# Peptides against a protein of PDB entry 6PSE: the designs that were tried, part 1

No score or structure here was measured in a lab: all are predicted.

Target 1, 78 residues: chain A of PDB entry 6PSE
Amino acid sequence: PSEEEEYARLVMEAQPEWLRAEVKRLSHELAETTREKIQAAEYGLAVLEEKHQLKLQFEELEVDYEAIRSEMEQLKEA
Unless a header shows other numbers, all headers, positions and changes below count from the first letter of the chain.
Peptide ipSAE is a variant of ipSAE made for these designs: the mean of its two directions, with the distance scale d0 fixed at 1.0 Angstrom where the peptide's residues are scored. Compare it only between designs on the same protein; published cut-offs may not carry over.
A fold fails the geometry check if it doesn't show the stated peptide or something in it is severely misdrawn.

## One batch from the design tools (peptide; made by RFdiffusion4, then SolubleMPNN; aimed at target 1 Q39 A40 V47; its pose is not in this set)

Design b1_p9_3_s3
Fold by OpenDDE base, seed 4:
Structure b1_p9_3_s3 (fold): chain B 78 residues (1-78), chain C 78 residues (1-78), chain A 9 residues (1-9)
Amino acid sequence: as target 1 above (78 residues)
Amino acid sequence: as target 1 above (78 residues)
Amino acid sequence: MEFFKELLK
């Protein structure tokens, strides 16, 4: 049987004491995992914002660069 | 009493049937939250990589821009 | 952006 099936059997046959302990364990893991999820989301959001700002700066620089490039090209053709 | 205290009491006094159901509920939530955490991490990593690539491109453009700017400045001073 | 925001709800 798969681990999942074995676990299911254990839960079905478990005594209240074990079940209470399992509830406690799962609650703890859920809390921890939730915290980690939130941290990951917050971090991702921060990176996205940084990326966005960088993108804007990049686009501005591209515009400036093209302007200078064009001017240079015109000067060279003259 | 706080919700946490009330919940704790409920768990302590609960019958096996409720406890089994709670284990199932918590297991489900944990699985879901874990999936979300992983997704957040994966997406965050992807964004980081994108940001990194963008940063490299930006830095390259800065170099090119400064080169042209400098050349233009020299030409104008002449 | 919305993806991460949704996870924070």
Scores: peptide ipSAE 0.507, ipTM 0.866, DockQ to the pose 0.870
OpenDDE base, seeds 1, 2, 3, 5: peptide ipSAE 0.505, 0.504, 0.502, 0.503; ipTM 0.866, 0.866, 0.865, 0.865

## One batch from the design tools (peptide; made by RFdiffusion4, then SolubleMPNN; aimed at target 1 I38 L48, target 1 (a further copy) Y43; its pose is not in this set)

Design b1_p10_5_s4
Fold by OpenDDE base, seed 1:
Structure b1_p10_5_s4 (fold): chain B 78 residues (1-78), chain C 78 residues (1-78), chain A 10 residues (1-10)
Amino acid sequence: as target 1 above (78 residues)
Amino acid sequence: as target 1 above (78 residues)
Amino acid sequence: REEFFKELLK
């Protein structure tokens, strides 16, 4: 039997005291995992914003670079 | 009483059938939340890597830009 | 990906 099947059997055969303890355990783990998920999402959004700002700066620099490159090329060919 | 206190009382007074159903519900929600947390972490790492690669490209372009800017400045001042 | 992260915060 799989671990999942074994756990299902345990739950089915458990006494009320064990079941109450399991509800408490699962509730705690769910709360912690939910907090961690939220933190991961907030961090992901922050990094995306930083990447976006960097992309804008990069594109601006590319424009400035091409302008100078073009001017330099024209001067050298004259 | 708080919602948490009311829930705690419900769990304490519940029959085994309700408790088994609650264990099943909480297990399902925990599994889903865990998958979402893991996916958020993986996406966060991917964005960090993309940002890092962009930063390297940006720094390389800055070096190239300053080289051309300096050469252009020297030519114009001569 | 931004929308994915936003959905996780709801």
Scores: peptide ipSAE 0.603, ipTM 0.874, DockQ to the pose 0.985
OpenDDE base, seeds 2, 3, 4, 5: peptide ipSAE 0.602, 0.600, 0.602, 0.601; ipTM 0.874, 0.874, 0.875, 0.874

## One batch from the design tools (peptide; made by RFdiffusion4, then SolubleMPNN; aimed at target 1 K37 E42, target 1 (a further copy) E36; its pose is not in this set)

Design b2_p15_8_s4
Fold by OpenDDE base, seed 2:
Structure b2_p15_8_s4 (fold): chain B 78 residues (1-78), chain C 78 residues (1-78), chain A 15 residues (1-15)
Amino acid sequence: as target 1 above (78 residues)
Amino acid sequence: as target 1 above (78 residues)
Amino acid sequence: MEKEEELRKIVEEAK
């Protein structure tokens, strides 16, 4: 039998005391996992913001670069 | 009483059938939350990689920009 | 961005 099937059987045959303990355990794990999920998501959003700021800086530099390049090219042609 | 206290009382007084159902519910939610946590982490890593690539491009452009700027400045001084 | 929407959704569903 799979671990899942064995666990299901355990739950079916368990006494109330075990079930209450399992509810407590699962509730705790769910709370922790939820916190970690939120933390991961918030971190991802922070990185996205950083990437966005970097992109803006990059685009600004591209504009400046093209301006100088164009000026340089004009000076070379004259 | 707080919701947490009420829930705790419910668990304490619950019949086995309710407890089994609650174990099933919590197990399901934990599985889903775990999946979402992993997904969030994976997305965060992907964004980090994108930011890193962008940073490399930015640094390359900075080098090119400074090269042209320096050349332009030299030409102006002569 | 799809990633941003999904990340925001994850946060919103948890709160």
Scores: peptide ipSAE 0.347, ipTM 0.855, DockQ to the pose 0.723
OpenDDE base, seeds 1, 3, 4, 5: peptide ipSAE 0.343, 0.341, 0.342, 0.344; ipTM 0.854, 0.854, 0.855, 0.854

## One batch from the design tools (peptide; made by RFdiffusion4, then SolubleMPNN; aimed at target 1 E42; its pose is not in this set)

Design b2_p16_3_s1
Fold by OpenDDE base, seed 2:
Structure b2_p16_3_s1 (fold): chain B 78 residues (1-78), chain C 78 residues (1-78), chain A 16 residues (1-16)
Amino acid sequence: as target 1 above (78 residues)
Amino acid sequence: as target 1 above (78 residues)
Amino acid sequence: MQAKREEVERIVAEAK
């Protein structure tokens, strides 16, 4: 039998004391996993914000670059 | 009583059928939350890679910009 | 940047 099938059988045959302990265990793991999920999401948002700021800087530099390039081109044509 | 205290009392007084259902519920929520945690982490990595690529492009543009700026400055001094 | 990657990778590895 698979581990999942064995676990399912254990749950079905378990006494209340074991079941209460399992509820406690799962509740704890769920709380921890939820915290980690939130942490991962917060990191993703932080990086996204950093990327956004970098994009703004890049676009500003592109504008400045095109301005100088255009001026240089005009000077070469004169 | 707090919701946590009420829940704890419920678990302590619950019948086996309720406890088995609670184990099933918590197992399901844990699996879903784990999936969501992984998804959030993978998203963060993807954004981080995008940020890295943007940084490389930005640095390349900075080099090109400084080259033109320097050339323009030299022309103005002549 | 590297430190952030390593932390995220750790979270992924622990979940798999």
Scores: peptide ipSAE 0.182, ipTM 0.825, DockQ to the pose 0.536
OpenDDE base, seeds 1, 3, 4, 5: peptide ipSAE 0.118, 0.133, 0.128, 0.143; ipTM 0.812, 0.818, 0.816, 0.818

## One batch from the design tools (peptide; made by RFdiffusion4, then SolubleMPNN; aimed at target 1 V47; its pose is not in this set)

Design b2_p17_1_s1
Fold by OpenDDE base, seed 2:
Structure b2_p17_1_s1 (fold): chain B 78 residues (1-78), chain C 78 residues (1-78), chain A 17 residues (1-17)
Amino acid sequence: as target 1 above (78 residues)
Amino acid sequence: as target 1 above (78 residues)
Amino acid sequence: SDEEIMKKFEEAKKKLE
């Protein structure tokens, strides 16, 4: 039998004391996993914001680069 | 009483059928939340990699910009 | 898109915060 089938049988045949303990265990794991999910999302959002700021800086530098390139081209052709 | 205390009382006084249903509910929510956590982590990693590539491009452009700036300075001073 | 990814992160936070 699969572990899932064995677990299902365990839950079906378990005494109330075991079931209460399992509810407590699962509640704890759910709370922990929820916290970890939120942390992962917050981290991802922070990196995304940093990437956005970097993109803006990159685009500004591209504009400045093209300005100098154009000016230099004019100086060389004069 | 707090919701946590009320829930604890509910679990303590619940019949086996309710407890089995609660185990099933919590197992489902845990599986779903785990999937969402993994997905958030994967998204965060992808954004981090994109940010890293953008940083490399930015640094390359800075080098090119300084090269042109230096050349232009030399032309203006000649 | 970055906007779509941002929305997914916000959705991940919203459900149980």
Scores: peptide ipSAE 0.205, ipTM 0.827, DockQ to the pose 0.088
OpenDDE base, seeds 1, 3, 4, 5: peptide ipSAE 0.198, 0.204, 0.202, 0.200; ipTM 0.825, 0.827, 0.827, 0.826

Design b2_p17_5_s4
Fold by OpenDDE base, seed 4:
Structure b2_p17_5_s4 (fold): chain B 78 residues (1-78), chain C 78 residues (1-78), chain A 17 residues (1-17)
Amino acid sequence: as target 1 above (78 residues)
Amino acid sequence: as target 1 above (78 residues)
Amino acid sequence: MADELLEKFKKEYEASL
């Protein structure tokens, strides 16, 4: 039997006291996992914002670079 | 009473059939939330990699820009 | 596995700051 099947059997045969403890355990794990999920999402959003700001800076620098490059190229071709 | 206290009372007074159903429900939610946590982490890592690549490109452009800027500045000061 | 990915993400994020 798979671990899942064994666990299912355990739940089916369990006494109320064990079931209450299991509900408590699962509730705690769910709360912790939910917190971690939210935290990961928050970090992801922060990174997205940082990437966006970096993209804007990159685009600004690209414009400045192309301006100087073009000026320099014109000087070299003259 | 808080919702948490009310839920705790419900669990304490619950019949085994309800408790088994609750274990099943919580197990399912935990599995889903765990999957979502993993997905959030994977997404975050992907965005971090994208930001890192963009940072490298920015630094490369910055080096190229400073080189041309310096050359142009020297020409203007001569 | 899930915890490892999350911890990796956290560490890399912190290092990127």
Scores: peptide ipSAE 0.311, ipTM 0.846, DockQ to the pose 0.973
OpenDDE base, seeds 1, 2, 3, 5: peptide ipSAE 0.287, 0.289, 0.305, 0.286; ipTM 0.842, 0.843, 0.845, 0.842

## One batch from the design tools (peptide; made by RFdiffusion4, then SolubleMPNN; aimed at target 1 I38 A41 L45, target 1 (a further copy) Q39; its pose is not in this set)

Design b2_p18_1_s1
Fold by OpenDDE base, seed 1:
Structure b2_p18_1_s1 (fold): chain B 78 residues (1-78), chain C 78 residues (1-78), chain A 18 residues (1-18)
Amino acid sequence: as target 1 above (78 residues)
Amino acid sequence: as target 1 above (78 residues)
Amino acid sequence: SMAEEEAKKLLEELRKEL
């Protein structure tokens, strides 16, 4: 049987003491994993915001650059 | 007592059938949360990479912009 | 930056955790 099937069998045949311990273990792991998930999300969001700000700055610079480039080109063609 | 203390008491006094159900519930939630954690991490990395690429592009444009600005300034001062 | 590198490492570790 698969590991999942074996685990399921274990749970089915387990004594209450084991089951209580397993509940405690799983609860702990769930809490930890949840914290890590939230942390990962927060970091991702922070970077996303930074990226957004950078994008805005980049686009502004592009506009300014093209303006100067165009002016210079016109001067050269005159 | 706190909710945590109440839950702990429930686990201590629970019948095997309830405990098995709780193990199943927690296992499911843990699996789901784990998947979400991984997804959050992957998303964060992707955004970080995009930000990095954008930063490089921005810095390159800044250099080009300053070059043109300087050239124009020199022409005007001549 | 240092902050970005730290974040990257954290995210990479989280991704690898199964």
Scores: peptide ipSAE 0.169, ipTM 0.821, DockQ to the pose 0.310
OpenDDE base, seeds 2, 3, 4, 5: peptide ipSAE 0.169, 0.166, 0.166, 0.169; ipTM 0.822, 0.822, 0.822, 0.823; seeds 2, 4, 5 fail the geometry check

Design b2_p18_1_s3
Fold by OpenDDE base, seed 5:
Structure b2_p18_1_s3 (fold): chain B 78 residues (1-78), chain C 78 residues (1-78), chain A 18 residues (1-18)
Amino acid sequence: as target 1 above (78 residues)
Amino acid sequence: as target 1 above (78 residues)
Amino acid sequence: SEAIKEAEELLEKLRKEL
């Protein structure tokens, strides 16, 4: 039998005390997992914002760099 | 009473049929939330890697820019 | 960034739970 089928059988044959304990366990794990999911998402969004700001700075620097590079190239060709 | 206290009371007073249904519900939600957590983690790691690569590129460009800027400044002062 | 490092550590832990 699959682990899923075995677990299903266990739940069906379990006494109320075991079931209450399992509800408590699952509730706790769900709460923790939910918190971790939210935290991971929030961090990911923060990094996205940082990446976006960095991209803007990079593009501005590229423009400035190309301007100076072009001027320098003109000076070297003269 | 807090929602948590009310829920705790409900679990303690519940019949086995309700408890089995609750175990099933919580197991399903935990499985889904776990999958979503993992997905969020993978997404966050991907974004971090992209930001890291962009930062390296930016730092390289800054070095190149400062080199040209300095050379241009020297030429203008001469 | 320390905040980013903490995030990286969290994300790495989460990834290891795969």
Scores: peptide ipSAE 0.141, ipTM 0.820, DockQ to the pose 0.388
OpenDDE base, seeds 1, 2, 3, 4: peptide ipSAE 0.141, 0.138, 0.132, 0.136; ipTM 0.819, 0.819, 0.819, 0.820

## One batch from the design tools (peptide; aimed at target 1 E36)

Design b2_p19_3 (made by RFdiffusion4)
Pose (drawn by RFdiffusion4):
Structure b2_p19_3 (pose): chain A 78 residues (1-78), chain B 68 residues (1-68), chain P 19 residues (1-19)
Amino acid sequence: as target 1 above (78 residues)
Amino acid sequence: LVMEAQPEWLRAEVKRLSHELAETTREKIQAAEYGLAVLEEKHQLKLQFEELEVDYEAIRSEMEQLKE
Amino acid sequence: ALEETLEELEEELEELRRA
């Protein structure tokens, strides 16, 4: 019997004391995972923002580079 | 009376939580894999930005060298 | 009497579940 069918048998045939403990155990597991899930989403938003700021800082540097480059090309007529 | 014959509710609760835990885990993993992708993207972009900085300095100094 | 009938019914349900 696989671990899945063994567990399904346990839930449908175990005593209430065991069922109560499993409810309690899963409640802790769910609360912790919900906490981890939330932190992972916050981490995503933070890095997404960092990336956004970096993109703007990059495009700003592109403009400053083009301005200098444009002036140099003009100067090579001298 | 003896609504105490209620292991059926506990069993319903074990199943409900087991499913919620599974979906929460998928959402968590998915959220983590996305976070890693953004880090990889940001890394590529940071490398490109530092390249542009060097090139920018290269032609800021090459000009100004235009000196008369 | 009602307590003993209830225990016998719980046992029969448990045997059915194990079947």

Design b2_p19_3_s1 (made by RFdiffusion4, then SolubleMPNN; from b2_p19_3, 14 letters changed)
Fold by OpenDDE base, seed 4:
Structure b2_p19_3_s1 (fold): chain B 78 residues (1-78), chain C 78 residues (1-78), chain A 19 residues (1-19)
Amino acid sequence: as target 1 above (78 residues)
Amino acid sequence: as target 1 above (78 residues)
Amino acid sequence: SALAALAAALAAEEARRRA
């Protein structure tokens, strides 16, 4: 039997005391996992914003670089 | 009473049938939340990698830009 | 789906801030 089937059997045969403890355990794990999910989302958003700002800086530098490159090319051709 | 205290009382007074249903519900929600957490983390890691690659490209462009700027400055001073 | 998960997490955080 799969672990899932074995767990399902355990739940079906369990006493109320075990079931209450399991509800408590699962509630705790759900709360923790939910917090971790939110933290992961916040982290992802922060990195996304940083990447966006970096992209803007990169594009600005590309414009400046191409301006100087073009000027240098013109000077070499003159 | 807080919702948490009210829920705790409900769990303590619940019949085994309700408890088994609650274990099933919580297990399902935990599995879903876990998948969502993993997906959020994977997205965050992907964005982080993209930002890292962009940073490397930015730093390479800065080096190239400073090289051309320096060459231009030398040509203007000569 | 990763974006959907991120959006869901953001919605959950917004709900918590408003509670």
Scores: peptide ipSAE 0.128, ipTM 0.801, DockQ to the pose 0.017
OpenDDE base, seeds 1, 2, 3, 5: peptide ipSAE 0.125, 0.105, 0.118, 0.112; ipTM 0.800, 0.799, 0.801, 0.796

Design b2_p19_3_s2 (made by RFdiffusion4, then SolubleMPNN; from b2_p19_3, 12 letters changed)
Fold by OpenDDE base, seed 2:
Structure b2_p19_3_s2 (fold): chain B 78 residues (1-78), chain C 78 residues (1-78), chain A 19 residues (1-19)
Amino acid sequence: as target 1 above (78 residues)
Amino acid sequence: as target 1 above (78 residues)
Amino acid sequence: AAAAALAAALAAEEEARRA
């Protein structure tokens, strides 16, 4: 039998005391996992914002680079 | 009374049928929240990798820009 | 491209903070 089937049987045959303890355990784990999910999301958002700022800086530098490149080309052809 | 205190009382006074249903509910929510946490972490890693690649591109462009800037400066001073 | 997973996680965060 799979672990899932064994767990399902345990839940079906369990006494109220075990069930109450399991509710408490699962509630605690759910709360912890939820906090971890939130932290992961916050981290992901922060990295996205940093990436966006870096993209803006890159685009600005690219414009400046093309300006100098164009000026250099004009000077060489004159 | 807080919602937490009310929920705690409900768990203490609940019948086995309700407790079994609550275990099933919490197990389902925990599984879903765990999947969402993993997905958020995977996305965060992907964005971090993209940011790193963008940083490398930026640094390369900066080197090229400084090279042209220096050449232009030399031409103007000669 | 914002992944749907991050958006869902962020939405869940706001809901979890209200609860």
Scores: peptide ipSAE 0.126, ipTM 0.802, DockQ to the pose 0.017
OpenDDE base, seeds 1, 3, 4, 5: peptide ipSAE 0.057, 0.118, 0.100, 0.099; ipTM 0.779, 0.800, 0.793, 0.792

Design b2_p19_3_s3 (made by RFdiffusion4, then SolubleMPNN; from b2_p19_3, 15 letters changed)
Fold by OpenDDE base, seed 2:
Structure b2_p19_3_s3 (fold): chain B 78 residues (1-78), chain C 78 residues (1-78), chain A 19 residues (1-19)
Amino acid sequence: as target 1 above (78 residues)
Amino acid sequence: as target 1 above (78 residues)
Amino acid sequence: DAAAALAAALEAERAARLA
């Protein structure tokens, strides 16, 4: 039998004491995993904000670059 | 009593049928939360990679900009 | 868009926590 089938059988045959312990275990793991999920999301959001700031800086520099390029082109043609 | 205390009491007084159902519920939620955590991590990584690419583009443009700026300055001083 | 999906996941999580 698969581990999943074995676990399912264990749960079905388990005494209340074991089941209560399992509920406690799973609750704890769920809480931890939830916290980790939140942390991952928060980190991702931070990176997203940084990327956005960088994008703005890039676009600003691109504007400045094109301005200088255009000015230089005009001066060379004169 | 707090919700946590009430839940704890419920678990302590619960019958096996309820406990088995709770194990099933928690297992399901844990699996889902785990998948979501992984997904969040993957998304975060993707954003990080995008930010890195943008950083490289920005740095390249900055080099080009400084080159033109310097050339322009030299031409104006001559 | 991975970025948008991440933001959505964060908001969903926050909402779930408050619910």
Scores: peptide ipSAE 0.119, ipTM 0.806, DockQ to the pose 0.016
OpenDDE base, seeds 1, 3, 4, 5: peptide ipSAE 0.112, 0.109, 0.108, 0.110; ipTM 0.805, 0.803, 0.803, 0.804

Design b2_p19_3_s4 (made by RFdiffusion4, then SolubleMPNN; from b2_p19_3, 15 letters changed)
Fold by OpenDDE base, seed 2:
Structure b2_p19_3_s4 (fold): chain B 78 residues (1-78), chain C 78 residues (1-78), chain A 19 residues (1-19)
Amino acid sequence: as target 1 above (78 residues)
Amino acid sequence: as target 1 above (78 residues)
Amino acid sequence: AAAAALAAALAAERAARLA
């Protein structure tokens, strides 16, 4: 039998006191996991925003680079 | 009374059948939330890696830009 | 289900404050 089947059997045979304790345990774990999920999402969003700002800076530098390159090429062709 | 207190009272007064159903519900939600947490973490890591690659590209472009700028300045000072 | 989710969220918030 799998651990899942054994756990299911335990739940079916459990007394109310054990069941109440299990509800409390699961509620606590759910709350903790939910908090961790939110924290991970917030971190991901922060990194995404940083990446976006970096992309903007990169694109600005590309424009400046192409401007200088073009000026240099024009001077060399004269 | 807070919703938490009302829920706690419900659990204390509940019959075994309700408690078993609640254990099943909470177990399911915990599994789903755990999956979502992992997905959020994986997404955050992926964005972090993309940001890192973009930073490397940006630094490479900065080096190239400074090289051209320096060459241009040298030509203008001659 | 909504009530349980809310209770879990409140519990999470409380746990976060106590930590």
Scores: peptide ipSAE 0.150, ipTM 0.801, DockQ to the pose 0.026
OpenDDE base, seeds 1, 3, 4, 5: peptide ipSAE 0.091, 0.134, 0.094, 0.089; ipTM 0.778, 0.790, 0.778, 0.773

## One batch from the design tools (peptide; aimed at target 1 V47)

Design b2_p20_1_s1 (made by RFdiffusion4, then SolubleMPNN; its pose is not in this set)
Fold by OpenDDE base, seed 5:
Structure b2_p20_1_s1 (fold): chain B 78 residues (1-78), chain C 78 residues (1-78), chain A 20 residues (1-20)
Amino acid sequence: as target 1 above (78 residues)
Amino acid sequence: as target 1 above (78 residues)
Amino acid sequence: EELEEALRREEARRAARRAA
């Protein structure tokens, strides 16, 4: 039997005291996992915002670089 | 009573059939939330890697820009 | 990017669950 089938049997044969303990355990794990999920999403968004700002700065620098490069190239050709 | 206290009472007074249903519900929600957490973490990592690559490209461009800027400044001072 | 939309959608779903 799969671990899932064995767990299902345990739940079906369990006494109320075990079931209450399992509800408590699962509730705790769900709360923790939910917090971790929220933190992961908040972190991901923060990194996305940082990446976006960096991309804008990169594009500004590219414009400035191309301006100086073009001026330098024109001076070398003269 | 807080919703948490009311839920705790419900769990304490519940019949085995309700408790088994609650274990099933919580197990399902935990599995879903776990998948979502993993997905959020993977996405955050991907964005972090992209940001890192962009930062390297930005730093390379800064070096090239400063080289041309310095050369241009020297030519203007001569 | 699809990733940004996915993260924003996930946060919006979370904000909705926190508000419910």
Scores: peptide ipSAE 0.110, ipTM 0.793, DockQ to the pose 0.020
OpenDDE base, seeds 1, 2, 3, 4: peptide ipSAE 0.106, 0.109, 0.096, 0.102; ipTM 0.791, 0.792, 0.789, 0.791; seeds 3, 4 fail the geometry check

Design b2_p20_1_s4 (made by RFdiffusion4, then SolubleMPNN; its pose is not in this set)
Fold by OpenDDE base, seed 3:
Structure b2_p20_1_s4 (fold): chain B 78 residues (1-78), chain C 78 residues (1-78), chain A 20 residues (1-20)
Amino acid sequence: as target 1 above (78 residues)
Amino acid sequence: as target 1 above (78 residues)
Amino acid sequence: EELEEALEREEERRRARAAA
């Protein structure tokens, strides 16, 4: 039997005391995992915002660079 | 009583059949939440890598821009 | 006895997962 099948059998055969403890354990793990999920999502959003701001700065610099490059090219050709 | 206190009371007074159903429910929610957490973490890492690459490109452009700016300034002063 | 053995195996699996 797979571990999942063995666990399912255990849940079916377990006494109420074990089942209550298992509910408590799972509730705790779910709460922790939920908190970690939210934290990971918030971190991802923060990094995404930082990347967006950096992209805007990069695009502004590209425009300025191309302007100077073009002016320099014109001066060198004259 | 808080919802948490009411839930705790429910678990304490629950029959084995309800407890088994609750274990099943919590196990399912935990599995889903775990998957979502991992997905959020992987997404965050991907965005972080993209931001890092963009930062490197920005720094290279900044160096090139300052070089041209300096050369242009020298030409205008001569 | 079979239930006790199953509980012990589950506890061992939990310990192994926590250690990994």
Scores: peptide ipSAE 0.433, ipTM 0.858, DockQ to the pose 0.035
OpenDDE base, seeds 1, 2, 4, 5: peptide ipSAE 0.413, 0.421, 0.415, 0.388; ipTM 0.853, 0.855, 0.855, 0.848

Design b2_p20_3 (made by RFdiffusion4)
Pose (drawn by RFdiffusion4):
Structure b2_p20_3 (pose): chain A 78 residues (1-78), chain B 68 residues (1-68), chain P 20 residues (1-20)
Amino acid sequence: as target 1 above (78 residues)
Amino acid sequence: LVMEAQPEWLRAEVKRLSHELAETTREKIQAAEYGLAVLEEKHQLKLQFEELEVDYEAIRSEMEQLKE
Amino acid sequence: SEAEELIEELNEEHEEEEEE
């Protein structure tokens, strides 16, 4: 029997004391995973923002580069 | 009276939590895998930004060298 | 996996914040 069918048998045939403990155990597991899930989403928003700021800083540098480059090309007529 | 025959509710709770835990885990993993992708994207962009900085300095110094 | 390693790193950072 696979671990899944063994567990399904345990839930449908175990005593209430065991069922209460499993409810309790899963409640802790869910609370912890919900916490990890939230932190992972916050981490995503933070790095998404960092990336956004970096993109703007990059496009700003592109403009400054073009201005100097444009001037230089003009000067090569001298 | 004996509504105490209620292992059926506990069994319903074990199943409900087991499913919620599974979806929460999927969401968590999915969220983590997306976070890693943004890091990878940011890394490529940081490398490109530092390249542009060097090139920018190269032609800021090449000009100004235009000195008369 | 890499996703699990990231989650573990976030957990370590969260534990350090609780200690502070």

